# Ledger of designs, part 205: peptides against a protein of PDB entry 4ASU

Target 1, 270 residues: chain A of PDB entry 4ASU
Amino acid sequence: ATLKDITRRLKSIKNIQKITKSMKMVAAAKYARAERELKPARVYGVGSLALYEKADIKTPEDKKKHLIIGVSSDRGLCGAIHSSVAKQMKSEAANLAAAGKEVKIIGVGDKIRSILHRTHSDQFLVTFKEVGRRPPTFGDASVIALELLNSGYEFDEGSIIFNRFRSVISYKTEEKPIFSLDTISSAESMSIYDDIDADVLRNYQEYSLANIIYYSLKESTTSEQSARMTAMDNASKNASEMIDKLTLTFNRTRQAVITKELIEIISGAA
Target 2, 83 residues: chain B of PDB entry 4ASU
Amino acid sequence: FTFASPTQVFFNSANVRQVDVPTQTGAFGILAAHVPTLQVLRPGLVVVHAEDGTTSKYFVSSGSVTVNADSSVQLLAEEAVTL

## One batch from the design tools (peptide; made by RFdiffusion4, then SolubleMPNN)

Design b2_p21_6_s2 (from b2_p21_6, 12 letters changed)
Fold by OpenDDE base, seed 5:
Structure b2_p21_6_s2 (fold): chain B 270 residues (1-270), chain C 83 residues (1-83), chain A 21 residues (1-21)
Amino acid sequence: as target 1 above (270 residues)
Amino acid sequence: as target 2 above (83 residues)
Amino acid sequence: AAAVAEAVRAALEAVVERQRA
């Protein structure tokens, strides 16, 4: 490589480093906000899931329709965030298919579709795009819930798969159950609850679905921003190391060029 | 007793004497060992009676309330404000 | 700041895609 080539490469990497540093700062700010907003969202979401955990709702084996909701975003450069969710979705879909279930998929965020469209295109019902630009709101979750309920797909049971935030350096892909109104209304374990009006139960289920989606979005967002911050930090460090290596190469190459020029001068003067 | 909105937690696994909630069918009081039930909130006043005798009032928009067999209660409002 | 971040993202994605090709 010529000195000019090395210089061009150095300039390019330095520019990339500036970009990654800027992205790190943006991700850090978004992470700090997401983490703050996750605290109440977690209490809210876990509270909504309490019924399903306590009632131990079981779906009869004769029920065949299963819905998988994968929660991520549209945005890349966040490490294994999307691939982790997609991997879990694939595993779950395969297990359910092996059990003789019909599986349909909803992707929250375009990255899920991007990963799974080739292998699972026929199983996709809908993909929600424009996820991750703004912090998710309860309104966003309600829109997703409403669209799901109005999709015309009569699932019996479902799974929502998302990254749960553990710490700034750790997330875990988790699955939570989603139940249809019919499954909840017919569940034997629900018999201990007083006679609930069908309209009340329907409305309750709508809130429950919105609540769990909201919770999953908040967990996912916090995990994503943290992972992005880490990824951008790593990229910045890698760029720094490459700059150092190229700088050494530049200096060595420069010395070699000077030596060659001196030899040519000496040989030409002879 | 857990009382939260998506953005704020008012009570988290707290012990309370009574919670009055506005439901679509009317307001009812949740006491200790209340029978398991599910209800949907209507816009209205939530009144929390603490064990120490203090009373706190909240306005809620919509949401759900769950009373479980283990006497745990989840009051989940879409929006809630302290009064 | 958001516009810059988006431009940067696009540029980085383009670089990553070129490295995978």
Scores: peptide ipSAE 0.023, ipTM 0.851, DockQ to the pose 0.016
Fold by OpenDDE base, seed 1:
Structure b2_p21_6_s2 (fold): chain B 270 residues (1-270), chain C 83 residues (1-83), chain A 21 residues (1-21)
Amino acid sequence: as target 1 above (270 residues)
Amino acid sequence: as target 2 above (83 residues)
Amino acid sequence: AAAVAEAVRAALEAVVERQRA
């Protein structure tokens, strides 16, 4: 490679490094906002899940319809965020199928569909697109919940799979249960709540679903922005290392050229 | 007692004397050892009576309230403001 | 994060290699 070639490469990599650094800063700003908004959302979402934990809702074994909701986004460049969710969805779907259950899938974010389309296309009920461009709102979650409830698919039990935020360097793919109205109403453990009319329970379940979806979206968003920030940081470091290597190569090549020219002068070669 | 909206937390696992909530079936007071129940909120006033005798008032839009057998309470409003 | 970093690294390496050729 000529000195000119190396210089061109250096310039290209330096430009990439500038882009990755800029993307890191953008991701950092979005992460900071997402983390702030996650604090109340977590209290809210965990509060909604408290009933299911305390009531120990069980689905009868004879019930076969299972819904899997995968939560991610439309946006790339965030490491294993999408693949982690998809991997767990695949595992869960396979386990349920092996147990003789009917499995249907909802994708929140286009990336889930992109990963699972070839292998699980027939199991998809719906995919929600345009996720991740803006911070998710409770309104967004309510729309998703409403569409699910109005889909006509009568599931017995389900799971929502999402990345829970742990720290700036860590997330964990988790699964939380979702139950149909019929499953909740028929659960023996719900007998202690007997003074509840059917309309109240239905409305309560609608809120619960929206709450859980909202919570999952906030966890997912925070995890995604953190992962993107980390990915861009790593990319910037990789670019830096490559710049260093090329700079060394440039210096060596330059020295070789100078040495050659000196030898030619000394030898009398023109 | 936990009281939160999607964007704000007012109480997080706090001990309170009484919480008055507006539900679709009517307003009721949640006292210590209240029977387990599930209710849906209607737009209205929430009044929290703290153990020290202080009273806080809030307006809520919609949401849910859960009273569990262990006397834990989750008040989850879609929107809530301090009054 | 590691996958993206690797992809970017690979892309950078490919750019460097193409410029060597």
Scores: peptide ipSAE 0.024, ipTM 0.845, DockQ to the pose 0.011; fails the geometry check
Fold by OpenDDE base, seed 2:
Structure b2_p21_6_s2 (fold): chain B 270 residues (1-270), chain C 83 residues (1-83), chain A 21 residues (1-21)
Amino acid sequence: as target 1 above (270 residues)
Amino acid sequence: as target 2 above (83 residues)
Amino acid sequence: AAAVAEAVRAALEAVVERQRA
């Protein structure tokens, strides 16, 4: 490579490093907010899931319709955040299909569709876009829940798959159950709940679904911003190392050029 | 007893004497060992009676309340404010 | 680079002149 080529590469990498550092700072700010907002959201969401855990809701074997909701975002440059969710969705879909169940998929965030489109396009009901630019609100979750309930797909049970935040350096892809109104209404374990009006139960399930989606969005957002911050930090470090390497190469090449020019002067004087 | 909104936690696995909740079917009090039930909240006042005799009042917009067989209670409001 | 080359050239010329001397 010529000195000019090396200089051009150095300039390009330095610019990339500036961008990655800036993106790291933006991700850090978003992470800090997301982490603060996750604390109450986790209590709220875990509280909403308590019924299903305590009641041990079972879906009859004759019921075959299963809904998978994958939760991520539209935004890239966050490591394995999207691929982790998609991987678990694929695994779950394959297992359910092998068990003779009908599987449909909802994607929250465009990245899920981008990954699964080629292999699972026929299973997608809907993809929610414009996720991840702003922090998710309960209103956003309610819109998703309403759209799902009005989709016309009569699932029996489902799975919501998302990245749960553990720490600034760790997340875990998890699955939580969702149940249809019919499944809840017919569950034997629900018989202990006193005289539940059908309209009350319907409204309750609407809240439950919105609550779980909201919780999943908050976990996903926190995990994503943390992962992006880490990814941008790593990219900045890698750029720094490459700059150092190229700078050494530049210096060596410059010395070689000078040496060549000196030899040419000496040989021409001879 | 857990009482939370999406943005704020008021009680997290706390022991309380009684919780009065506004539901669509009417206001009722949740006491210790209340029968398991599911209800939907209407806009109104939540009153929490602590074991020490302290009473706290909250306004809630909507949401759900769950009383489980294990006496755990989840009060989940879309919006809630301390009064 | 040009300044260094010129200095080296001058030094080499001085050596060649001394050898002819």
Scores: peptide ipSAE 0.007, ipTM 0.817, DockQ to the pose 0.003
Fold by OpenDDE base, seed 3:
Structure b2_p21_6_s2 (fold): chain B 270 residues (1-270), chain C 83 residues (1-83), chain A 21 residues (1-21)
Amino acid sequence: as target 1 above (270 residues)
Amino acid sequence: as target 2 above (83 residues)
Amino acid sequence: AAAVAEAVRAALEAVVERQRA
């Protein structure tokens, strides 16, 4: 490689490193906010799931309609965030299909669709785009919940799949159940609850769905920003190492050129 | 007893004496060993009576309340403010 | 970590390759 080639490559990598460092800082700021907002959101969301855990709601096996909600975002450069969710969605869809269930998919974030569209296009009901530019709000979750409930797809049960935040360096793809109003209303385990008005139960379930979606979005966002921060840090380090290697190569090449020129001068070889 | 909004936690797995909640069917008090129930909140006053005798008041916009068989309570308001 | 490093490496290599072309 000529000195010019090495210099050009050095300049390119230095520019990339600047970009990755900048992206790391942006991700760090978003992570810090997401983590703060996740604390109450987790209490809120876990609180909403408490009924389903305590009531041990079971869906009858004759019920065949299953909904999978994959929660991610539109933005890349965050490691395995999207692929982890997609992998679990694929696994769940395959297992359900093998069990004779009808499976429909909702993608929260365009990346889910981008990964699954080729193999699962016919199973997609809707993909929510413009996820990840701003922190998710309860209003956003409510809109998603409402659209789902109004989609006309009468699912019996479902699964919401998202990355749960563990630490700045760790997330876990998890699945939480979602149930239709009919499944909840018909569940034998719900008999212990006092006579619940049908309208109350409907409204309750609407809140529950919105709550769970909101929770999943907050977990996903925090996990994503953390993963992006880590990815950009690793990219910056890799760029730094490459810069160092190329700088050494540049120096060696420069010395070789000088030596060659000196030899040419001394030898009189024009 | 858990009482939270999407953005704020007021109580997290706390022991309380009584919680008064505004529901669509009317305001009621949740005591220890209350029968399991599901209710939807209407805009109104939540009053939490702590074991130490302190009373805290909150205004909530909407949401849900769950009383489980194990006496656990989840009060989840869309919006809530301390009064 | 390895997959991300590989993806970033691949992306960087792609950028470098685009600059070589």
Scores: peptide ipSAE 0.024, ipTM 0.834, DockQ to the pose 0.012

Design b2_p21_6_s3 (from b2_p21_6, 14 letters changed)
Fold by OpenDDE base, seed 1:
Structure b2_p21_6_s3 (fold): chain B 270 residues (1-270), chain C 83 residues (1-83), chain A 21 residues (1-21)
Amino acid sequence: as target 1 above (270 residues)
Amino acid sequence: as target 2 above (83 residues)
Amino acid sequence: SEAVAAAVRAALEAVVARQRA
């Protein structure tokens, strides 16, 4: 490689490094906000799931319609955030299909669709786009919940798959159950709640769905921003290492050129 | 007793004496060992009676309240403010 | 912008690929 080629490459990598450093800072700011907002959201969301955990709601095996909701975003450059969710969705879909279940998929965020479109396009009910530019609100979750409930797909049970935030360096893809109104109302363990009006139960279920979606979005967002920050940091470090290597190569090449020129002068071959 | 909105936590696994909640079917008080129930909130006043005798008042919008068999209570409001 | 992100990703992937070669 000529000195000119090395210089051009150095300039390019240095520019990339500047961009990745800037993106790291932006991700860090968004992460800090997301983490703060996750604290109450987690209490809220976990509180909503408490009923299902305590009531131990089970879906009869004869029920065949299963819904999978994958939660991620539209935005890339965040490591394995999207692929982790998609991988678990694929696994779950395959297992359910093997068990003779009908599987439908909802994607929250365009990246899920992008990954699964080729293999699972026929199973998609809807994909929600424009996720991840702004922090998710409860209003956003309510819209998603309403759309699901009004979709006409009468699922028996479902799963919401999302990345749960553990720490700045760790997230885990998790699954939480979603139950239809019919499944909840017919569950034996719900007998202790029999004095509940059907309309009340329906409304309760709508809130429950919105709550869990909101919770999943907040967990996902925090995980994503953390992962993006880490990815940009790694990219910046990799760029730095490459700059160092290329700089060494440049120096060696320059020395070789100078030496060659000196030899030519001394030998009279000029 | 847990009382939270999506953006704020008021009580997290706290012990309280009584919680008065506004529901679509009417307001009721949740005491110790209350029977399990599910209700939907209507806009109104929530009153939390602490064990020390202090009372706190909140205005809530919509939401849900769950009383479980183990006496745990989850009050989840879409919006809530301290009064 | 999405375009910048794509360019950055492509450039980074190229860098990583060259490091592994």
Scores: peptide ipSAE 0.033, ipTM 0.839, DockQ to the pose 0.013
Fold by OpenDDE base, seed 5:
Structure b2_p21_6_s3 (fold): chain B 270 residues (1-270), chain C 83 residues (1-83), chain A 21 residues (1-21)
Amino acid sequence: as target 1 above (270 residues)
Amino acid sequence: as target 2 above (83 residues)
Amino acid sequence: SEAVAAAVRAALEAVVARQRA
């Protein structure tokens, strides 16, 4: 490589480093906000899940329709955030299929579709796009919940798969159950909640679904931003190391060129 | 007793004496050892009676309330404000 | 931002590919 080539490469990498550093800062700001907003969202979401945990709702084995909701975003450059969710979705889908269940998939965020469309295209009901540009709101979750409920797919049980935030350096892909109105209304364990108006229960379930989706979005967003921040930091460090290596190469090459020129001068003068 | 909105937590696993909630079927008071029930909130006033005798008032827009067999209560409002 | 992200991704992938080589 010529000195000119090395210089051009150095310039390019330095520019990349500037971009990754900037992206790191943006991700850091978004992470800080997401983490703050996750605190109440977690209490809210976990509170909504409390019924299902306490009631120990079981879906009869004869019920075959299962819905998988994968929660991520449209945005890349966040490490294994999307692939982790997709991997869990694949595993769950395979297990359910092996158990004789019908599986349909909803993707929250375009990245889920991009990963799974080739292998699971026939199982996709809908993909929600434009996820991750703005912090998720309860309104967003409600829209997703409503679309799901209006999809015409009468699932018996479902799974929502998302990355739960643990720390700035750690997330875990988790699964939470979602239940249809019919499944909840017919669950034996719900007998202690009997004498509930059907309309009330329907409305309750709509809120529950929206709540769980909202919670999952908040967990996912926080996990994603932290992962992106880390990824951009790593990229910036890698760029720095490459700059150092190329700088050394540049210096070595420059010395070699000078030496060659000197030899040519000496040989020509001779 | 847990009372939260998506953006704010008012009570988190707290012990309270009584919670008055506005539901679609009417307002009712949740006391200790209340029977398990599920209700949907209507826009209205939530009143929390603390064990120390203090009373806090909140306006909620919508949401759900769950009373479990273990006497745990989850009041989850879409929007809630302190009055 | 997507264009920038794509460019950054491509650039990073190129960098990573070169580091593995």
Scores: peptide ipSAE 0.022, ipTM 0.834, DockQ to the pose 0.013
Fold by OpenDDE base, seed 2:
Structure b2_p21_6_s3 (fold): chain B 270 residues (1-270), chain C 83 residues (1-83), chain A 21 residues (1-21)
Amino acid sequence: as target 1 above (270 residues)
Amino acid sequence: as target 2 above (83 residues)
Amino acid sequence: SEAVAAAVRAALEAVVARQRA
């Protein structure tokens, strides 16, 4: 490589490093906010899931319609955040299909659709776009919940799949159950609950769905921003190492050029 | 007893004597060992009676309240403010 | 002298060769 080529590469990598450092700082700011907002959201979301855990709601075997909701975002450069959710969705869909169930998919965030479109296009009901630019609100979750409820797809049970935040360096893809109103209303385990009006139960379930979606969005956002911060940090370090290597190569090449020129001068003067 | 909104936690697995909640079906008092039930909230006043005799008041919007068989209670409000 | 120039050239070429390896 010529000195010019090395110089051009150095300039390019230095620019990339500046971009990755900037992106790291942006991700760090978003992460800090997301983590603060996740604390109450987790208590709220776990509280919403408590009924399903305690009531041990079972779907009858004759019920065959299953909904999978994958929660992610539209934005890349965050490591395996999207692929982890998609992988879990694929696994769940395959298992359900093998069990003779009908599977439909909802994607929250465009990246889910991008990954699954070729293999699962016929199973997609809807994809929610414009996710990840702003922190998710309860209003956003309510809109998603409402659209799901109005989709006309009468599922019996479902799964919401998202990345749960563990730490700045760790997330885990998890699955939580979603149940239809009919499934909950007919569940034997619900018999212990006092005379519940059908309208009350409907409203309760709609609210619960919004709660669970909100929770999943908050977990996903925190995980994503943390992963992006880490990815950009790693990219910046890798760029730094490459700059060092290229700088050494540049110096060696420059010395070789100078030496060659000196030899030519000495040889021409003799 | 857990009482939270999406943005704030008021009680997290706390022991309380009584919680009064505004439900769509009327005023509802949750005592220790209350029968399992589900209700939805209407805008109104939540009153939490602590074991030490202190009383806390909150205004809530929409939401839900769950009383489970294990006597755990989840009060989840879309919006809640300490009064 | 041409001999000194040749020796210097050879020495410099050896240095360049060592840097390229």
Scores: peptide ipSAE 0.008, ipTM 0.811, DockQ to the pose 0.004; fails the geometry check
Fold by OpenDDE base, seed 4:
Structure b2_p21_6_s3 (fold): chain B 270 residues (1-270), chain C 83 residues (1-83), chain A 21 residues (1-21)
Amino acid sequence: as target 1 above (270 residues)
Amino acid sequence: as target 2 above (83 residues)
Amino acid sequence: SEAVAAAVRAALEAVVARQRA
């Protein structure tokens, strides 16, 4: 490689390192906010899921329509955040199909579509884009919930798949259940709840869906920012190592060029 | 008893004497060992009566309240403020 | 930002590919 080539590469890598360092700092700021906002969101979301856990709602086996909601974002450079969700979605879809269920998919965030569209295009109902630029709000979750309810797909049971935040260095892809109004209303385990008005139950379910989506978005966002920080840190370190190697190569090559030039001068072959 | 909004937690698995909630069908008082029920919140006043006799007041918007068989209660408001 | 991200990703992938070689 010529000195010019090495210099060009060095400049390129140094620029990349600057970008990755900057992105790390941005991710850190977003992570700090996301983590703070996750605390109440988790209490809120877990509270909403408590009914389903306590009531042990079961979907009859004869019910065949299943909805899979994958939660991620539009934004890349966050390690395995999107692929982990997509992988679990694929696994779940395959398992459900093997069980004779009809599976439809909703992607929250464009990255889910990007990964699954080619293989699961016929199963996609809708993809929500413009996710991840701003912290998710309850309003955003409500919009998604409403769109799902208005999609016209009458699912019996669903699965929301998202990355749950554990720590700055760890997340886990998890699945939470979603039930249709009909499934909840017909569940034997719901009999212990006193005469619930159908309108009340419908409204309750709408809030529940929005709550779960909101919770999932907050978990996903926190996980994503944490993963991005790690990814950018790793990228910065890798760039640093490459800069060091190229710098050594540059110095050696420079010395060789100088030596060659000196020899040419001395030999008169110049 | 858990009382939270998406952005704030007021009570997390706390023991309370009574919670008065505004529901679409009217005011609802949740006492110890209340029968399981699901309700939807209307905008209004939530009053939490603690075991120590302290009373706290909150304004809530929409949301849900769940009373479970194990006497756990989840009050989830879209928006809530301390009064 | 997407263009930058794509460029960064491509550059990083190229770096990783070169390290494996």
Scores: peptide ipSAE 0.025, ipTM 0.843, DockQ to the pose 0.013

